# Peptides against a protein of PDB entry 3ESW, part 105

Target 1, 322 residues: chain A of PDB entry 3ESW
Amino acid sequence: NNIDFDSIAKMLLIKYKDFILSKFKKAAPVENIRFQNLVHTNQFAQGVLGQSQHLCTVYDNPSWHSIVLETLDLDLIYKNVDKEFAKDGHAEGENIYTDYLVKELLRYFKQDFFKWCNKPDCNHCGQNTSENMTPLGSQGPNGEESKFNCGTVEIYKCNRCGNITRFPRYNDPIKLLETRKGRCGEWCNLFTLILKSFGLDVRYVWNREDHVWCEYFSNFLNRWVHVDSCEQSFDQPYIYSINWNKKMSYCIAFGKDGVVDVSKRYILQNELPRDQIKEEDLKFLCQFITKRLRYSLNDDEIYQLACRDEQEQIELIRGKTQ

## One batch from the design tools (peptide; made by RFdiffusion4, then SolubleMPNN)

Design b2_p18_1_s2 (from b2_p18_1, 8 letters changed)
Fold by OpenDDE base, seed 5:
Formats: sequence, C-alpha cells, structure tokens
Structure b2_p18_1_s2 (fold): chain B 322 residues (1-322), chain A 18 residues (1-18)
Amino acid sequence: as target 1 above (322 residues)
Amino acid sequence: SEDLMLVEKILELEKLKE
C-alpha cells in the first residue's frame, strides 16, 4: 500500500494544532499560584506585569487611531511610500509595501513631525532658547497637566529672564500629537500609536537601561523587525550593543498578543547581569501573561500566533529561522 | 508542506528547551 504521506501530514498537523492549543488553555491552579507568588515577591516581575497591563492594550483604541490618521499628512506619507514601492517593490511582492510604509513613517516622524526635547525652550524668550534653561527638578502635574496622564513635570529656569518653564512628561499620546516633542519615552509612545493606527502588528520594547523602541511584524520578512523612531532605524537591532556600546540586561517586548523577552535580539555584547529574576521565572511570566492576552482569541488565531512565537524563538536561539 | 516544516522546527525547538 502506497503510504499516503499527505494524509499522514494532515493528521499530524491536526494533532499538533491540538497540542499547541492545549498549551494556551486556562492556567492550571499551580500556575496561578506560581504567578501570584512571583509578582508579589519579585519586583521585576511586578514591573513587567504592570507594564503589560498598560502597553499591551492602550494602543488598541479606534478613536485614537482616527485622531492620528486625521493629524498626519497622509497624502505626503502615501506619496512617498508609493514612490519607493514603484522602484523595487513590485519585484518583491505586495507584502513589502508595509516595510516601505514603516520606513516612511520613521522618516516623516523624525524629519517632519516630532522633535527631540532635551530641554524645553523658555516660554518667555521663545524658540531656540533651550540652552538657557537650567533644570530645577521635577514635581507633580498641575490641574491642567493632570488631564493628559502626566506623571511628572520637569521644571526649568531660564538663565536670561529668570522665568520658570514647565516640561510636562505627558503619557497621553493624543496630547503628544499637539506638543510634538519629547524624549525616547514620548517618541516611542506616540510612534507606537502611529504604527498601530495603520493596522500594523507592533510591540513596545522596554529596555531596563532607560531606552524604549518598537518592533513591527513584517509580513515580507516574516519576522519581528526592530524599529526605533528616535534613530529613524529599521531592522538595526545591533545599534545599541554595537554602535552605542550600550550595556543592557533586559529587553522586553509588549504587544496585544503577548509579552516576549527579546533580549537576545538586542544584547549582542556588554551584557549586564540578569539578576533581577530567574530566567525560568521570566520565561514563565512572559508565557503566563501571553496566555492571558490570548484568552479571547479563537483556536485558529491562537495556533497562528503560537506558530509565529515558535519561529521567533528559533530566530532568537539560532539567529535564523532556516 | 510549509506547515510540516514548521512542525518539525517546533519539535526540534521543544527538544532544545528540555
């Protein structure tokens, strides 16, 4: 009897799908206990949980997406994307269009839209006066600033006029569409929302050593791609470890569909001690949060995401998927 | 099939995690 390899393959895929789905079932009581103990006893774990509760869902706001799309110069953006796609994109297939879009959004955001703010300009002296600003410290938001999810306000005194200028660190990305300035936090916050507003799969990457960036899931490259709005960087995960010679311990990616330790993608040298949590506990934590984020998904969605997760893990372990 | 290759890779990865 000729072995029907196709039938065998189909049966194996069904069984494998069921096996994968079984991993995403409701957590066992023992896993819940482990999770609760971990987040109550480990500060780093509590931090990751707290970040996940915000970053995994905050950007999935249709009203915000509409406001973003109404605020951006979409005509300019798409004109530039279409121009670049017309050169080489047709040879690579339609999936490359989103890579061109993200690259243009990086350009547009850094060059045309948003500004780096190391120090604010003096409110009294006007533009290009930041050099005259001396930091006095930070305080809580006032009544107006508090409306825009402001956690802290940096206070500056002008060395020329003596007036005080407030630099509120807004966490409301809609307010950032108005202010159009900030540091890596504001840049990454708003840029993550911008990418999400185009319907892209995006993760917010938190680095313990005071930097943040994005990852975009490229359908063309079939992987998560490093995206840093501050650097106008696309697919350059090495820039921190190699170019900056930055020392890092943890990089954690937060998305709607999961939380992933992506440290291996970015920490290529000068690794700091990973002493904040046991590796097994961090892996467990990320998996546990990821399961919770996927509880409302159907079996097909869970399976597709699980396959993508495994491909990413292969990449992170081997540096390649092939 | 691509799916079968994926399964094989995943199974290999699972063995590496043990």
Scores: peptide ipSAE 0.016, ipTM 0.589, DockQ to the pose 0.477
Fold by OpenDDE base, seed 2:
Structure b2_p18_1_s2 (fold): chain B 322 residues (1-322), chain A 18 residues (1-18)
Amino acid sequence: as target 1 above (322 residues)
Amino acid sequence: SEDLMLVEKILELEKLKE
């Protein structure tokens, strides 16, 4: 009997697909109990869940995408993208155009659109007066600030005129399109929305050690790419551990299709103790949330995403697959 | 096939997790 190896390979592939799909079925009662116990007993797990409930869905708002596209100078952006694509892009194929777009958006956002705000300028003295500002502390939002998802307002006194300036830490990215200033949180929040508004696959990366950035899925590179709007950085995951010599313990990526521990991509040296949760429990938590985010997807979508997840895990273990 | 290569990579990954 000639072994039809092609038929066997097809059958194995079908069985493998079924096996992968079986992992994304509705959670068993025991998994639900484990999940509930974990988020009720572990503060870090509760924090990851809380972030996922916001960050995984908030940017999937078509009305916000329209407002973003109406606010940005699209003519300038596409002119610059087309210019860079015309130099080198034709040799690499059409998929590289999106990488040029993200690089231009990084440039445009940092150079033309948004401003870093360590301290606010004095509202009375005008521009370039932040050096005269003394922090007095933080308070809750007033009635106007509260309309824009503001959790905290930093209060500053001008050493020159004595007036008080408020720096509200807005979490509404549409308000950030107006204010056009902030720190890493505001930068990453609005930039994540900007990338999503161009129809890109984007994740928000939270670092426990007080930094945040994006990841973009490049179809050209066929992987998740580090994107930091504050640094105008594309594909430089090493900048924190190596260039900054930053000590870090956890980096968690939040996207519409999943929650992923990406610590291995960014923590290359100076690793802090990972003592907030057991590694098995963190893995379980991320998988459980990811599974819930995919409940409405069809079998083909689930399978394609599962293949992407496995490629990412290979990358995180082996380093960049060349 | 791309699918077969993925299966091989996944099997290799599972061996690395052991």
Scores: peptide ipSAE 0.015, ipTM 0.575, DockQ to the pose 0.461
Fold by OpenDDE base, seed 3:
Structure b2_p18_1_s2 (fold): chain B 322 residues (1-322), chain A 18 residues (1-18)
Amino acid sequence: as target 1 above (322 residues)
Amino acid sequence: SEDLMLVEKILELEKLKE
């Protein structure tokens, strides 16, 4: 009896599709109870939920995308992308163009557009005076700073003129298009919005050990790609664990279609204890939030995203970038 | 088929999650 392997494969795919779609149906009462108990009893779970409520949707703003595209030097960006694509991209197909775009956006953002700010320049003495600045601490925003989602303001005194300079830590990415300076938080926030403004599928990655970066889904590579605007880094997930010798416990990715524990992509050595939540509870939490984010999607969209999720899980377990 | 290999990988992953 010649086993019709094609017929078996088709049957398995149908059964798998039905199984996946069944998982994304409205949450059962028991799942809702488990979720509520988890976020009320576990501080880390509450933090992940709070981050998801902001980061999963905030960047899906068409008005912000328009403002970004009007602010960037698109002529320069596309000129550079076209130049690099013309050298090597034709051999690899049209899907590689987005990889060239992201690489150029990394270059443009770090070299031409945004500035790292350890200390601000003195508002009175002018440019290149940050060396004269002494930190006095942090305070709440004033009435003007509060208009731009400012949570804290760092205060500095100039050793030369004695004047006070304020460095507000703005969370409004549109304000960051004006200020064009910050640390990892401001860099990642604005760069996430920039990538989204080009219609890319992007996640914000939060690391518990005080760093943040992006991932974008490359259609050419058919996977999530590490992107760090601070480092001008593309597809270098190892830079934190290996190059920086950074110790880390959790890396959580937040996107419009899901929340994913991506710790295995970035924590290659020097793993800190994962003691903030049970692994099963974290897995449940991420899946539950992801399910909620997909409630409005049709069966085909749900199935395609679920296939992508399983491919990512295979990658994360096997450590093989396909 | 690529689809069959994907199904096998998925089933293997589901088994590893138990």
Scores: peptide ipSAE 0.016, ipTM 0.515, DockQ to the pose 0.531
Fold by OpenDDE base, seed 4:
Structure b2_p18_1_s2 (fold): chain B 322 residues (1-322), chain A 18 residues (1-18)
Amino acid sequence: as target 1 above (322 residues)
Amino acid sequence: SEDLMLVEKILELEKLKE
């Protein structure tokens, strides 16, 4: 009685697929009640939900992608990518090219395209006058600034000429293509859109301790890769905990296909108390939002994403993608 | 198959989550 192990394996795989798919069915009434109660009673949960409603979908705009690609020096970018790819020319497959592209985009963005703005230059005195700027505080946007999804405007006075300079904190990434300056928020916002414009799988990572960065899904490495535009950093998740000795409590990744607690990837030491929400409730929240984001996907797409999710969870638990 | 290895890994993870 030759047990057809292949047939059994196929049958088990089908049953397993069905089981996985069953987890992504429309939420039961009890789950909806739990979700509603959680977001109404827990401020951190409400914050995560609010962020997901924006960050998970805002970058999936084809019109924005076109504007980005028209604005970037694509000839320079691809010239540099091709040059670096040709040096390491190992037949590691076409998928590695995208890693070179992301590395060049990090270089290009930091070195050639975008500027760090600790303080603005004086609008009256001109370039390289930021040293003369004194912060006066923050205020709401004016009528013009409000057109570009501006929540806050930082106000500065020039010590030399006495004039006021406004530094609007724009959340419209298309406006950031014009202004080409900001802090971690503006950097991450525009860089997330840039990566998305190349058709990449990208997540926006929010850290509760006032930093933000990206993750890119490398098909070559077959995992989510840390990407920080401010630091020109690729696959260096340790930079915050180790290099900066930063204390952190939560890192949450927001993408079109899900919301994931990625704290274990980045919080390697100096962990702050995770007291904003129960761990089980955070896990539930992220899973619930993820299910909602996948409601329109077909069974094959759901299954592939679920496999990717489980592989990531293995990585986050074991500290290795193996 | 890559699928079988994935299933094994997932089953291992599910056991660790119980």
Scores: peptide ipSAE 0.009, ipTM 0.528, DockQ to the pose 0.481

Design b2_p18_1_s3 (from b2_p18_1, 8 letters changed)
Fold by OpenDDE base, seed 4:
Structure b2_p18_1_s3 (fold): chain B 322 residues (1-322), chain A 18 residues (1-18)
Amino acid sequence: as target 1 above (322 residues)
Amino acid sequence: SEDLMKVNFILELEELKK
């Protein structure tokens, strides 16, 4: 009996595709009830939902992409990418070029473009005066600051001249192209938009313990890659747990195509209690939001993304970046 | 774990796709 293994494999693949697609169909009424109950009763779930409503879609703005590309020194960026790419002996057209691009964007952003702002310079005394600044606290935005999605403004007094300097915490990434300064929030926000502007698949990673970073999907490595603009870090998910000895409980990735608990990638030691939500409820929540984000996609797109999701889940379970 | 069985099943399916 010549078992036509090819025919069986094809049939299994068809059935598997249908099975996968069935998981992404419209949620059953019972799932909707579970979702509504969860987001009404669990504050952590409310937070994840609220973040998903913003972070999953805000960066998919073609007008913003154009503004970013017009603002960056593309000639310098591509010159440096081409130089490093050629130095390592890669042929033109290899998927690895995008990894070089992301590495150069990390360099360019940290070294040439954006500044860390622990304290602002005094608006009156000028540059390199941050050492003279005393924090007075935070307040709401004024009428001008409110135009740029500002949630809070840090207030500083200059010890030298006595003048007040405002440091608005802008959430508008286009405003950040002008101000070119901030902390991890501003860095990650603008850098996420920058990566998206190059047509890359990018996720925003939120850590409950007050840090944020990106993930980029490398077509060369065929996986999600850790990217931290603040640290100029590429593929170093261990830096928080190992290098910083940071204690963490949750890392959640937000992208246009899904929400994923990526805690296992980053929490390697010093795990804090995961007591904000039941693990099964968090898994359900992320899957439910992901299904909603994919409702407009065709069956082939859904299937391809589901295959990526499965590979990522395997990676996260194994604890090995393949 | 149920997760490990799922992983093994997925890996077997991926090997069948090659």
Scores: peptide ipSAE 0.008, ipTM 0.423, DockQ to the pose 0.080
Fold by OpenDDE base, seed 1:
Structure b2_p18_1_s3 (fold): chain B 322 residues (1-322), chain A 18 residues (1-18)
Amino acid sequence: as target 1 above (322 residues)
Amino acid sequence: SEDLMKVNFILELEELKK
């Protein structure tokens, strides 16, 4: 009885593919009811859904990509990437070039392009006057600020000249190409768009404990890579838990192809209570949103993404066992 | 343990794809 192991393997692969594809079929009525009940009854779930409706799709704008590429010093960027690639890249293969690109974009963005703004400079006194600024509170946007998806404007008074300076918290990343300043929100927003503009697979990571960063899918490393524009950090997921000793409860990644709980990648110690939602409900929520995001994809695309998802889940599980 | 078994199964399947 020569067991044709090759035939069995092929049949198993077909059945496995069919099984994976079956998970991405239209949601059953029961799943829709569960989803609706969850987002209506759980505030955290509603927040995740609301974020997904924006963050999963907003950066997939070809017009924005063109504006970004026209705004950046591409000659400088590629010159630096080529220089670093010429040192070590030839030994590692062509896929490493994209890792060098992301590293240069991190450098360029932090060092040459964007600025951190704890307090704005005084509009009257000029540069390096932020030390003289006293916060007065926050206001709604004026008519001009409202054009650029601004929900909040921070108001500052200069202790030297007494004039008021407005710091609008713009959510329009195209406006951020002009203003070139902000905090973690503005940094991550614009940097996510920048990475997307180079055709990269990028996710926006939201941390419940008031921080945000990116993940980039490295074809060289064959995994999602931590990317923090504020820190000029590449592949250092430990910086929050270990270096900052930050306490965290949830890290959720939002991308065009899915929503994923990536807490296991970043919460290595000092885990806060995960009491905002049941773990089973969070898993269901992320899977349900991911399924919706993939409804227009063909079977091969769904299968490839599902295989990537499985590899990520393996990585996330192994990280806890080490 | 269930997650580990699933992981091992997936790894075995990925090896069979090669």
Scores: peptide ipSAE 0.007, ipTM 0.448, DockQ to the pose 0.082
Fold by OpenDDE base, seed 2:
Structure b2_p18_1_s3 (fold): chain B 322 residues (1-322), chain A 18 residues (1-18)
Amino acid sequence: as target 1 above (322 residues)
Amino acid sequence: SEDLMKVNFILELEELKK
C-alpha cells in the first residue's frame, strides 16, 4: 500500500486544527467553578479579571477612533512616515510601513502632542510653575471632573501665590486628547487608543510595580513589539529591567483577543517574588479569560490566534526578544 | 506551509514544557 504521505499530512493538519479548536470550546462546569473560586479567593486574580473587563474592550470604540483621527495632525504623521519608508522601507516590503507608523506616532505623541506632568503648573501663575507646587494630598472628583471617568484628583498648593491647583487623574482617553498631559497611566491609556485608531493590534501591559506600556503586533516582525509612549521606545523590552534596574514581579498584557502573562519578556533580572498567585492558577486565569474573549470568533480566527499564541509562548521561553 | 510551521512551533512548545 503506497503510503500517501500528502494525504496523511493533510489528515494530521485537520486533526491538529480540531485539537486546537477543542481547547477553545465553552468552559466546562469544573473550569467555571475553578475560575469563580480563584477570583473570589485570590486578590491578584480578582485584579487581573477587573482589568480585563475594562482594558480588553474599552479601546474597541469606532466613535473614539474617529475623534482621535480628527484630533491628530495626520498630514504631518503620514508625511514623516512616508519620508522614513522611502529611505529603507521598499527593500523590506510593505509590511514594514506599520512599524514606521508606530515609530512616528511615538515621536509625534512625545514631542508634539502630549506632556509629562509630575506636578501641574499653577493655574494662576501660568506655564513652567510646577516647581512651586506642593502636594496637599488627593480627593474625589468634583461634578465636572466626574463626567470624564475621574477616580482621584491630586491637590497642589502654589508656594508663590498660595492658590490651589487640581490635577484630576482622568481615565477617559477622549478627555486626555484635550488635557494633553499626565503620567504613565494617562500616556499609556491615550496612546493605546491612538494605536487602536489606526487599526493596529495593540495590548495594554500592566506591571505590578507601578508602570504601564503597550505592545503592538508587527506584521513585519511577526511578533508582539514593546511600545512605551513615555520613553518613545520601540522594541526595547529590556529598558525597565536592565536600563532602569527596576525590580518587577508581574507584567500582564490585556488585548481584545486575550490576556497574557508577558513577564518573561520584561523581567530579565531583579525579579521580585511571584507570591501573589500560584503559577498554575495565573496560567489558568489568563487562558480562561482568553477563551471568553474569543467565544464569538469563528474556527479559522480561533485557530490563527491560537497559532500566534503558541509562537509568542515559544518566543517568551527562548528569550528571542532582540 | 504556514500551517506546517505553526504545527511545528506548537510541537516545539510542547517539548519545551516537558
Scores: peptide ipSAE 0.020, ipTM 0.532, DockQ to the pose 0.488; fails the geometry check
Fold by OpenDDE base, seed 3:
Structure b2_p18_1_s3 (fold): chain B 322 residues (1-322), chain A 18 residues (1-18)
Amino acid sequence: as target 1 above (322 residues)
Amino acid sequence: SEDLMKVNFILELEELKK
């Protein structure tokens, strides 16, 4: 009995495809009830849902992409990418070009474009006066600041001239193209939009312990790659747990095609208690939101994304983050 | 867990593809 292993493998792949596609059909009434109950009863689940409603869709704005591309020095960026690609990229194939692009965008953003703002400069005294600034607290946005999705405004007094300087925490990434300053939130927000504007697959990663970063899907590496604009970091998921000795409990990635718990990629040591939600409920929540985000996709797109998700889950379990 | 079995199954399938 010559077992046609190739025929069996093909049959298994077909059955597997059908099984995967069956999971992405419209949610059963029982799943909807479970979801509604979970987001109503669990504050962490409600927070994840709220973030997904914003972060999974906000960056897919073609008008914003055009504004970004018009604002960046594309000639400089591509000149640098082409220069680095010409050295080593030809041996590795065309897909590596995008990795060089992301690395250059990290360099350009940190060195040439955006600034870290621990304290603002005094509006009256001018540049390099942040050392003279004393924090007075935070308040709500004024009528002008509210136009740019501002949740809070930090207030500073100049020790030299006594004038008040406002540092609005803008959530509008287009306004950040003008202000070109902020902390991790502003950096990650604008940098996520920048990467999206180049047509890249990007996720926004939220850490419960007050940090945020990106992930980029590298076609060359065939995986999600850690990207932190604040650190000019590419493929260094260990920097938080190892280099910073940061304690963390949850890292959640938000993208147009899904919501994924990526905690295992970044929490390598000093894990805090994961007590905000049951693990099975978090898994269900992420899968349910992901399913909703994919409702408009065709069967081939759903299957390709599901295969990518499975590869990521395998990576996260094996701990193969080099 | 069913999840671990699925992962092991996928891992075995990937190893069989090498």
Scores: peptide ipSAE 0.007, ipTM 0.443, DockQ to the pose 0.080

